# Peptides against a protein of PDB entry 4N78, part 327

Target 1, 186 residues: chain A of PDB entry 4N78
Amino acid sequence: HFQVICRLLGYQGIAVVMEELLKVVKSLLQGTILQYVKTLMEVMPKICRLPRHEYGSPGILEFFHHQLKDIVEYAELKTVCFQNLREVGNAILFCLLIEQSLSLEEVCDLLHAAPFQNILPRVHVKEGERLDAKMKRLESKYAPLHLVPLIERLGTPQQIAIAREGDLLTKERLCCGLSMFEVILT
Target 2, 155 residues: chain B of PDB entry 4N78
Amino acid sequence: MAELQMLLEEEIPGGRRALFDSYTNLERVADYCENNYIQSADKQRALEETKAYTTQSLASVAYLINTLANNVLQMLDIQASQLRRMESSINHISQTVDIHKEKVARREIGILTTNKNTSRTHKIIAPANLERPVRYIRKPIDYTILDDIGHGVKW

## One batch from the design tools (peptide; made by RFdiffusion4, then SolubleMPNN)

Design b2_p30_7_s1 (from b2_p30_7, 16 letters changed)
Fold by OpenDDE base, seed 2:
Structure b2_p30_7_s1 (fold): chain B 186 residues (1-186), chain C 155 residues (1-155), chain A 30 residues (1-30)
Amino acid sequence: as target 1 above (186 residues)
Amino acid sequence: as target 2 above (155 residues)
Amino acid sequence: SELEEIIEEILDQYSEIAAKNNFRTFQIPP
């Protein structure tokens, strides 16, 4: 599903969606959630002593439950605050999934483009074979597929310019070193 | 442009008229030949004359048809060339627009991106010298394997 | 594993190219 969304939206659509999600998240964090956090801080017991270890895990849990009873029973916290937190979480998750899906698509595109752009993997050399010789052989094998040089030879100046621009756009992808998710976390 | 116009407005219509006139003339020639044959005491001579006129007339018609056909073919070639030029222009414009749209989109999404902190995975600079005999008889890298990536082709 | 290595090598090369260009296509021109 996310792959389809990424294909449909493209960079433009993804950017718009991400911007809107960021706005929503910001609004939720600065508005309702902040207010609830402030309220919670006000009602938090000033002195919450760590219960003695002797009470065991159940006793400690009960102790904290009692100390936080007023907070837990705050109906608005369970309904409104948690819902808002869920929304924030969903938005973040959505952004992450979109980015991951986009990255996968871009990787696939790059893999398909590589033979046409003279991007060749290093061949593992068997003992006794020269790496240089194998690489040259590989280069020779794929040389006819190099698109830009082919167009430079056969194309019009306008076609050459377009081909070069297209080549650059093909080579530069977000997956190559850019992240949107890190921006969201900040 | 001038050549195409000449073909469309003058040469082809002119050729058609000439062909029509030739048809009319052929009818007259036929009538003449028929009458000549009937009236002539020397039937053999009349037949030879008819044969000559027929041959000449057929040659003339053939010439007119050939000329007309060549003009039509030339017209079509010129038009085909014009269409190809138009197609090339349209393609160029389309590609330019697409590139522009892509650039705009990239700028927009770029605002929302930051450099991945490449965790310096310490390139374990594998010391250059460890010729690890990778015993793996690696089969020649078949890039065709990459062709199936993204197209859902289950091999 | 071999395919993964190939993919990684290809991606590394593209990453290097993009890094050299500072991802100029994603940057707002000055």
Scores: peptide ipSAE 0.417, ipTM 0.771, DockQ to the pose 0.714
Fold by OpenDDE base, seed 3:
Structure b2_p30_7_s1 (fold): chain B 186 residues (1-186), chain C 155 residues (1-155), chain A 30 residues (1-30)
Amino acid sequence: as target 1 above (186 residues)
Amino acid sequence: as target 2 above (155 residues)
Amino acid sequence: SELEEIIEEILDQYSEIAAKNNFRTFQIPP
């Protein structure tokens, strides 16, 4: 589903969706969640001393439950705050999944474009002579597919310009070193 | 453009008219030949004249048909060429628009991106086991295998 | 594994190209 979404929306659509999600997340974080956090901080016991180890794990847990009882019983926290947090989480996950799907699509595109852009895998051949021969063969095989040089040779100036721009746009993809998710986390 | 216009407005209609006139003329010639044969005391001469007129008329019609056909073919060729040029122009415009749209889209999404901190690619330490010449079977890199990558994950 | 290596190599090359250009297509022209 995410792959289909990525294909349908393209960069612009994805950007719009991401921006809107970010706005929503920011709004939730700066609004309701922040208010709840502030309220919780006010209600939080100022001195929550770690109960003496002597109470054992159950006793310690009960102690904390007792101290936090008012917070846990705060109905608005359970209903509104947790829902908002869930929404934020879902939005973040959505962004992550979209980015991952987009990256996969871009990788596929790059792989398909590679032969046409003279991007050839370097065959790690240990023996130098064999490597050169293989690379030469590979180069020879794909040389006719190099699009930009072909168009530069046969095309009009306008076609050449378009080809170069298209080539650049093809080569530069988000998956090559850009991340949206990192921006979301900041 | 001028040539096409001339073909459409003058040459082809003119050829059609000429062909029609020729048809009418053929009828007249036929009538004449028939009457001439009936009225002539020298039937052999009349027959020879008829043959001559028939040959001439057929030749004329053949010429007119050929000329008209050639003009029509020429017209079609010109039109085909024009269509090809138009198609090329449209394609160029379309490509330009697409590139522009892509640039705009990239700028928009670019605002939402930052450089990936290149996590130190763990140097895949190629295991030092140098020894066994793995016969790299030059399997032609079949990029078609990549066609299946991305179709399967129905998210 | 071989395919993965090929993919990585191709991606590395593209990444290098993009890095050299500083992803100019994604940047707002000054």
Scores: peptide ipSAE 0.415, ipTM 0.769, DockQ to the pose 0.681
Fold by OpenDDE base, seed 1:
Structure b2_p30_7_s1 (fold): chain B 186 residues (1-186), chain C 155 residues (1-155), chain A 30 residues (1-30)
Amino acid sequence: as target 1 above (186 residues)
Amino acid sequence: as target 2 above (155 residues)
Amino acid sequence: SELEEIIEEILDQYSEIAAKNNFRTFQIPP
């Protein structure tokens, strides 16, 4: 599903969606969630002493349950606050999944483009073979597929310009070293 | 453009008219030859004259058809060339627009990005429940499939 | 897998290219 979404939206659509999600998240965090946190801080027991070890695990649990009883019984916390937190979580997850899907798509595109852009993988050299010789052979094999040089040779100046720009756009992808998710987390 | 206009407005219509007129004239010649043969005391001479007129008429028609055909072909070639040029122009504009749109989109998404700090080591553990991408049968990216694409269309 | 290694190598090359250009296509022109 996310792959389809990424394909449909493209960079622009994804950017718009991400921006809107960030706004929503910010609004939720600064609004309702913040208010609940403030309220919770107000009702938080001022002195929460660690119960004596003598109470055992059940006693300690009961103690904390009792101390937090007012918080737990706060009905609005269970409903509205948790819902908002869930929404925030969903938004974050959505962003993550979109980025992952986009990355996969970009990687696929790059892999498909590589032979046309003179990007060749290093071939495993068997013992005794010169890496340079193999690479030269590969370069020679794929040389006719190099799109930009081909267009530079055969194309009009306008076509050459477009080809160069297209080549650059193809080469630069987010998956090459940029992250949106890291921005979302800050 | 002037040549195409001349072909469309003068040469081809003129050729068609000439062909039509030739047809009318041929009919008159045929009638004449028939009557001449019937009325002539020397049938052999009349026949020879008919053959001569027929040959001349056929040659004339053939010439007119050939001229007209060549003009039509020339017209079509010019039009085809114009269409190709237009197509090229449209494609260029389209590509330029697409590139521009892409650049705008990239700028928009770019503001939402930062440099990756973590080395590629984190295996993006695909959440287990992500619908197993249809096992893309890891067909070995057989770049050999691309080998067939490089045989340039011998334009 | 060998394929993964190939993919990584290709991606590394692209990453180097992008890094050299500082991802200029994603940056707002000064």
Scores: peptide ipSAE 0.423, ipTM 0.773, DockQ to the pose 0.671
Fold by OpenDDE base, seed 4:
Structure b2_p30_7_s1 (fold): chain B 186 residues (1-186), chain C 155 residues (1-155), chain A 30 residues (1-30)
Amino acid sequence: as target 1 above (186 residues)
Amino acid sequence: as target 2 above (155 residues)
Amino acid sequence: SELEEIIEEILDQYSEIAAKNNFRTFQIPP
């Protein structure tokens, strides 16, 4: 499903969706969640000392439960905050999944484009074969497929310009080193 | 353009009309030949005349058909050339527009991106184990292996 | 595994190219 969404939306659509999601997340964080956090901070026990180890694990748990009773009760009363947090989480997950799906699509595109753009995998040279010779052979084999040089040789100036631009656009993809998700987390 | 216009408006319609007229004329000639043969005391002469008229008529029709056909072919060639030029122009415009749209889209999404902190995965420098000359057997990069990548996940 | 290695190598090359260009297509032209 996410792959289809990515294909349908393209860069522009994804950007728009991501921007809107960011706005929503920001709104949620700065609104209800922030208010809730502030309120919780106000009601937080000022002195929460570690209970003496002598009370054992159950006693310590009861102690903390008692100390946090008001917080728990408050949190239960404000179910809206948890819902908002869930929404934020869902939005983040959505962004992550979109980015992952987009990356996969881009990788596929790059793989398909590679032979036409003189991007050849480095052949692991077996012992005894000169890397240079193999590389030359590969280059010679795929040289006719190199699109930009081909168009530069046979095409009109306009076609050459378009080909170069297209080549650049093909080569530069988000998966090559850019992340949207990191921006969202910041 | 002038040539195409002449073909469309004058030569081809004219040729069609001429052909139609020729048909009508052939009918008249046939009637004449028939009557001439019946009325003529010299049937052999009448037959020869009929043969001559028939040959002439057929030749004329053949000429008209050939001329018309050539004109039509010429018209089609011109039109095909025009269409090719138009197609080229449209393609160029389309590509330009697409590139532009893509550039705009990329700028928009680019605002939402940052460089991946390539956590330099500390390449665990595997101890320099003895460079076994890993014979890089350049298996021919069979890009066909990549052919299966992208077709399968119809999710 | 072999395919993965090939993919990684190809991607690395593209990444290098993009890095050299500073992803100019995604940047707002000055």
Scores: peptide ipSAE 0.418, ipTM 0.769, DockQ to the pose 0.713

Design b2_p30_7_s2 (from b2_p30_7, 15 letters changed)
Fold by OpenDDE base, seed 2:
Structure b2_p30_7_s2 (fold): chain B 186 residues (1-186), chain C 155 residues (1-155), chain A 30 residues (1-30)
Amino acid sequence: as target 1 above (186 residues)
Amino acid sequence: as target 2 above (155 residues)
Amino acid sequence: SKEEEERKEILDQYSKWAKENNFSVFKIPP
């Protein structure tokens, strides 16, 4: 589903969605969540020591439950604050999934474009064969597929310009080293 | 452009007129030949003359038709070439616009991106001071209250 | 797998290229 969404929206659509989600998250964080956090800080026990691990998970849970009883009993926390946190969480997850899906699509595009852009993997050399010779052979095999040089040779100046721009747009992708999700976390 | 204009305005219309005139002339020639044959004492000569005129006339008409046809074909070729050039131009513009739109979109999304940072694994430093055990009275927590919530394994 | 390694190498080359170009298509030139 996310893959389909990414394909339909494209870069522009994804950008718009991400921006809106960021606004929503920001609004939630700066608004209600912040207020609840402040309130929680006020009611937070002054001294809450970590129970010894010897008490086991149930004992530790009970200990914290007791220490945070007032917080747990705060009705507004359960109804409003947790809901808002869920919304934030969902938004974050959505962003993550979109980015992942987009990355997969971009990777596929790059892999398909590679032979046409003179990007070749290193060939495994068997014992006794020279790597250079194999690579040269591979390069020679795919040389006719190099699109930009082909157009530069046969095309009009306008076509050449378009081809170069297209080549650039094909080569540069977000998956190459950019992250949207990290921006959201900041 | 000048050639196309000449074809459309002068050569093709002129050829059509010439062909029409030729038709009219053929009728006159035919009448002449018929009358000549009837009036001539030497019918064989008259027949030969008729054959000659007929051949000449047909050749002339054929020439006119051929010339006209070639001019029309030339006109069509020029027009086809012009259309192809226009198509190429339109395609170029379209591609340029698409590239531009894509660049705009990428810049827009780029604002929302940062360089991927490999998260350095922070070593969790364990606090050195073991806190004294506080006597905790364990009350058994009944988790059965949660049994009705979710597809949990019935113990 | 050998195929995965090849894919990785291809992607690494693209990544290197993009980094060297400072992701010019995504950033507004200063």
Scores: peptide ipSAE 0.416, ipTM 0.774, DockQ to the pose 0.552
Fold by OpenDDE base, seed 1:
Structure b2_p30_7_s2 (fold): chain B 186 residues (1-186), chain C 155 residues (1-155), chain A 30 residues (1-30)
Amino acid sequence: as target 1 above (186 residues)
Amino acid sequence: as target 2 above (155 residues)
Amino acid sequence: SKEEEERKEILDQYSKWAKENNFSVFKIPP
């Protein structure tokens, strides 16, 4: 599902969606959520001691639940604040899933482009064979597929320029070392 | 461009007119041959003359058709070449525009990216001093402070 | 799998290249 979305939107569409989601998240965080958090901080018990570890995880949870019972039971908190938090969470998850899907698409593109761009995997050399000889054979095998050199030899100056630009756009992808999700988390 | 114009405006129309004139002349020749055969006392001579005129007429028509056909083929070849050049130009422009659009899009998304950082798993160190659980007395929380939050007070 | 290792190597080469070029298509060098 997300893969289809990524294919339909492309880089531009994804950028627009991400920007809008960030605006929404910012608006939610700076608006209603911030107000509720400030108010809650004012009414929160000043002294909240950690329960004894002897009560175990369930006991500790029950302890905190009891201490915060009045806050949790506040109707407006449940309806408005938690809904907004859910929306923020959904937006973040959406961004993550989009990025993951985009990365998969980019990886696929890179793998398909590799033979045409003189990017070859290292061949596992059996004991006794020269790595250099195998690599040279592999390079020779794929040399006719190198697109940019081929166009440079046979193409017009305009075609060469386009081919170089296309080569650059093909090689540089977000999955190579950039992350949008990390920006969202900061 | 000059050659194509000459073909379209002079050579091909001229060839078509020549064929039309040839048709008219052939009709006259045919009538002449028919009348000559009927009126001639020497039918064998009349027949030989008819054969000669027929051969000449067919040869002339064949020549005119061939010339016209070659001119049309030349015209089509020039036009095909022009179309190919135009197509190449359009493709170049289209690709340039697409590359530009892609670059803009990538710059837009790029501002939303940062370098991937290797997540250092910070070991959560449990605080050593477990403070004794003090019995918390629930103080009533006044939630009236929250009443003004979320309702657009239509003043 | 051998295929997965080969894919990883290809991707590493692309990553190295992109890093060396400072992701020029995504970031405008200041």
Scores: peptide ipSAE 0.421, ipTM 0.779, DockQ to the pose 0.506
Fold by OpenDDE base, seed 4:
Structure b2_p30_7_s2 (fold): chain B 186 residues (1-186), chain C 155 residues (1-155), chain A 30 residues (1-30)
Amino acid sequence: as target 1 above (186 residues)
Amino acid sequence: as target 2 above (155 residues)
Amino acid sequence: SKEEEERKEILDQYSKWAKENNFSVFKIPP
């Protein structure tokens, strides 16, 4: 489903959606959630120290549960604040899934484009074979598929320009080292 | 374009008219030949004349058809060439626009991106000193301060 | 798998290239 969404929206659509989601998240965080957090900080127990580690994880959890029980059970917190937090969580999850789906699509595109862009995997060399020789042979084999050099030889200046731009757009993808999700988490 | 215009407006219509006129003329020639054959005392001569006229007429029609056909073919070639040029131009423009749109889109999404960083993990460190057990005591908290915050949706 | 390794290498090359170009299509180089 997310793959279809990514294909449908494209980079521009995804950007718009992500921007809107960021706005929503920001609004939620700076609005209701922040207000609740401020209020909760005011009513938070003055002293809540970590109990002895000897109590184990269950004991420690129970301790904190006991200390924060009344806060957790506060009706408005459950209805409004937690709902907003769920919305934020959903938005974040959505962004993550979109990015992952986009990455998969980009990876697929890159893998398909690789032979046409002189990007070849290193051939597994068996013992006794020269890597350089094999790579050279491989390069020679795929040389006719190199699109930009081909167009540079046979194409018009306009076609060459378009080919170069297309090549650039094909090569540079978000999956190569950029993340939107990390921006969301900041 | 001038050549194409001449073909479309003058040569091809002219050729069609000529062909039509030739048809009309052929009918007249046929009538003449028939009458000539009937009236002639020398039937053999009349027949030879008819054959000659028929051959000439067929040759003329063939010539007209050939000329017209060549003109039509030439017209089509010119038009095909023009269409190819137009298509090339349109494609170029289309590609340029698409590239531009894509660049804009990528720049737009780019502002929402940062370099990928490795996730950091936290290590849990045990405290140096053991703390004394703390008694669990429930302390009431006044939440009335929250009454002015949020929407009063009660379940 | 061999195929997976090849894919990884291809992607690494793209990544290197993109990094070297500072992701010019996404970011305006400083």
Scores: peptide ipSAE 0.421, ipTM 0.776, DockQ to the pose 0.499
Fold by OpenDDE base, seed 3:
Structure b2_p30_7_s2 (fold): chain B 186 residues (1-186), chain C 155 residues (1-155), chain A 30 residues (1-30)
Amino acid sequence: as target 1 above (186 residues)
Amino acid sequence: as target 2 above (155 residues)
Amino acid sequence: SKEEEERKEILDQYSKWAKENNFSVFKIPP
């Protein structure tokens, strides 16, 4: 589903959706959630020391439950904060899934474009074969497929310009080192 | 452009008219030949003359048809060439627009991106000092301050 | 596994290239 969404929206659509989601998240975080967090921090016991490991996991859980009992009871009564947190979580998850789907699509595009852009994998050399010779053979095999050089030789100036721009757009992808999700987490 | 216009407005219509006129003329020639054959005392001569006129007339019609056909073909070739040029131009424009749109879109999404930080696995430093559990004194927390936040039911 | 390694190498090359170009398409050079 997310792959289809990514294909339908494209970069522009994804950007718009992400921007809106970020606005929503920001609004939720700076609004209701922040107010609740501030209040909770004020009432939170200043010294919540980790109980000694000797109490075991159940004892530790009981200890924290006891310390947070009033907070939990309050939070259960006012479900708005948790609802907002769920919304934030869903938005973040949505962004993550979109980015992952987009990355997959970009990776596929790059892999398909590689032979046309003179990006060749290193061939595993069997024992006794010269790596250089195999690479040269591979390069020779794919040389006719190099699009930009081909167009530069045969195309009009306008076609060359378009080809170069297209090549650039093909090569530069978000998956190459950019992350939207990291921005959302900051 | 001038050549195409000449073909469309002058040569092809002119050729069609000429062909029509030739048809009319052929009918006249046929009538003449028939009458000449009937009236002529020398039927062999009349027949030979008829053959000559028929051959000439057919040759002329064939010539007119061929000329017209060639002009039509030429017109079609010119039009096809023009269409190809237009198509090429439109394609170039379309590609340019698409590239531009893509660049704009990428810039727009780019503002929402940051460089992937190589995840330095920060060692979760366990807090060193196991401080003794301070006796939890339950202080009653007044949460009434939060009643005004959101659709809080004013009791 | 071999194919995956090849894919990784291809992607690494693209990544290096993009980094060298500072992702010029996505970021307005300062």
Scores: peptide ipSAE 0.413, ipTM 0.776, DockQ to the pose 0.532

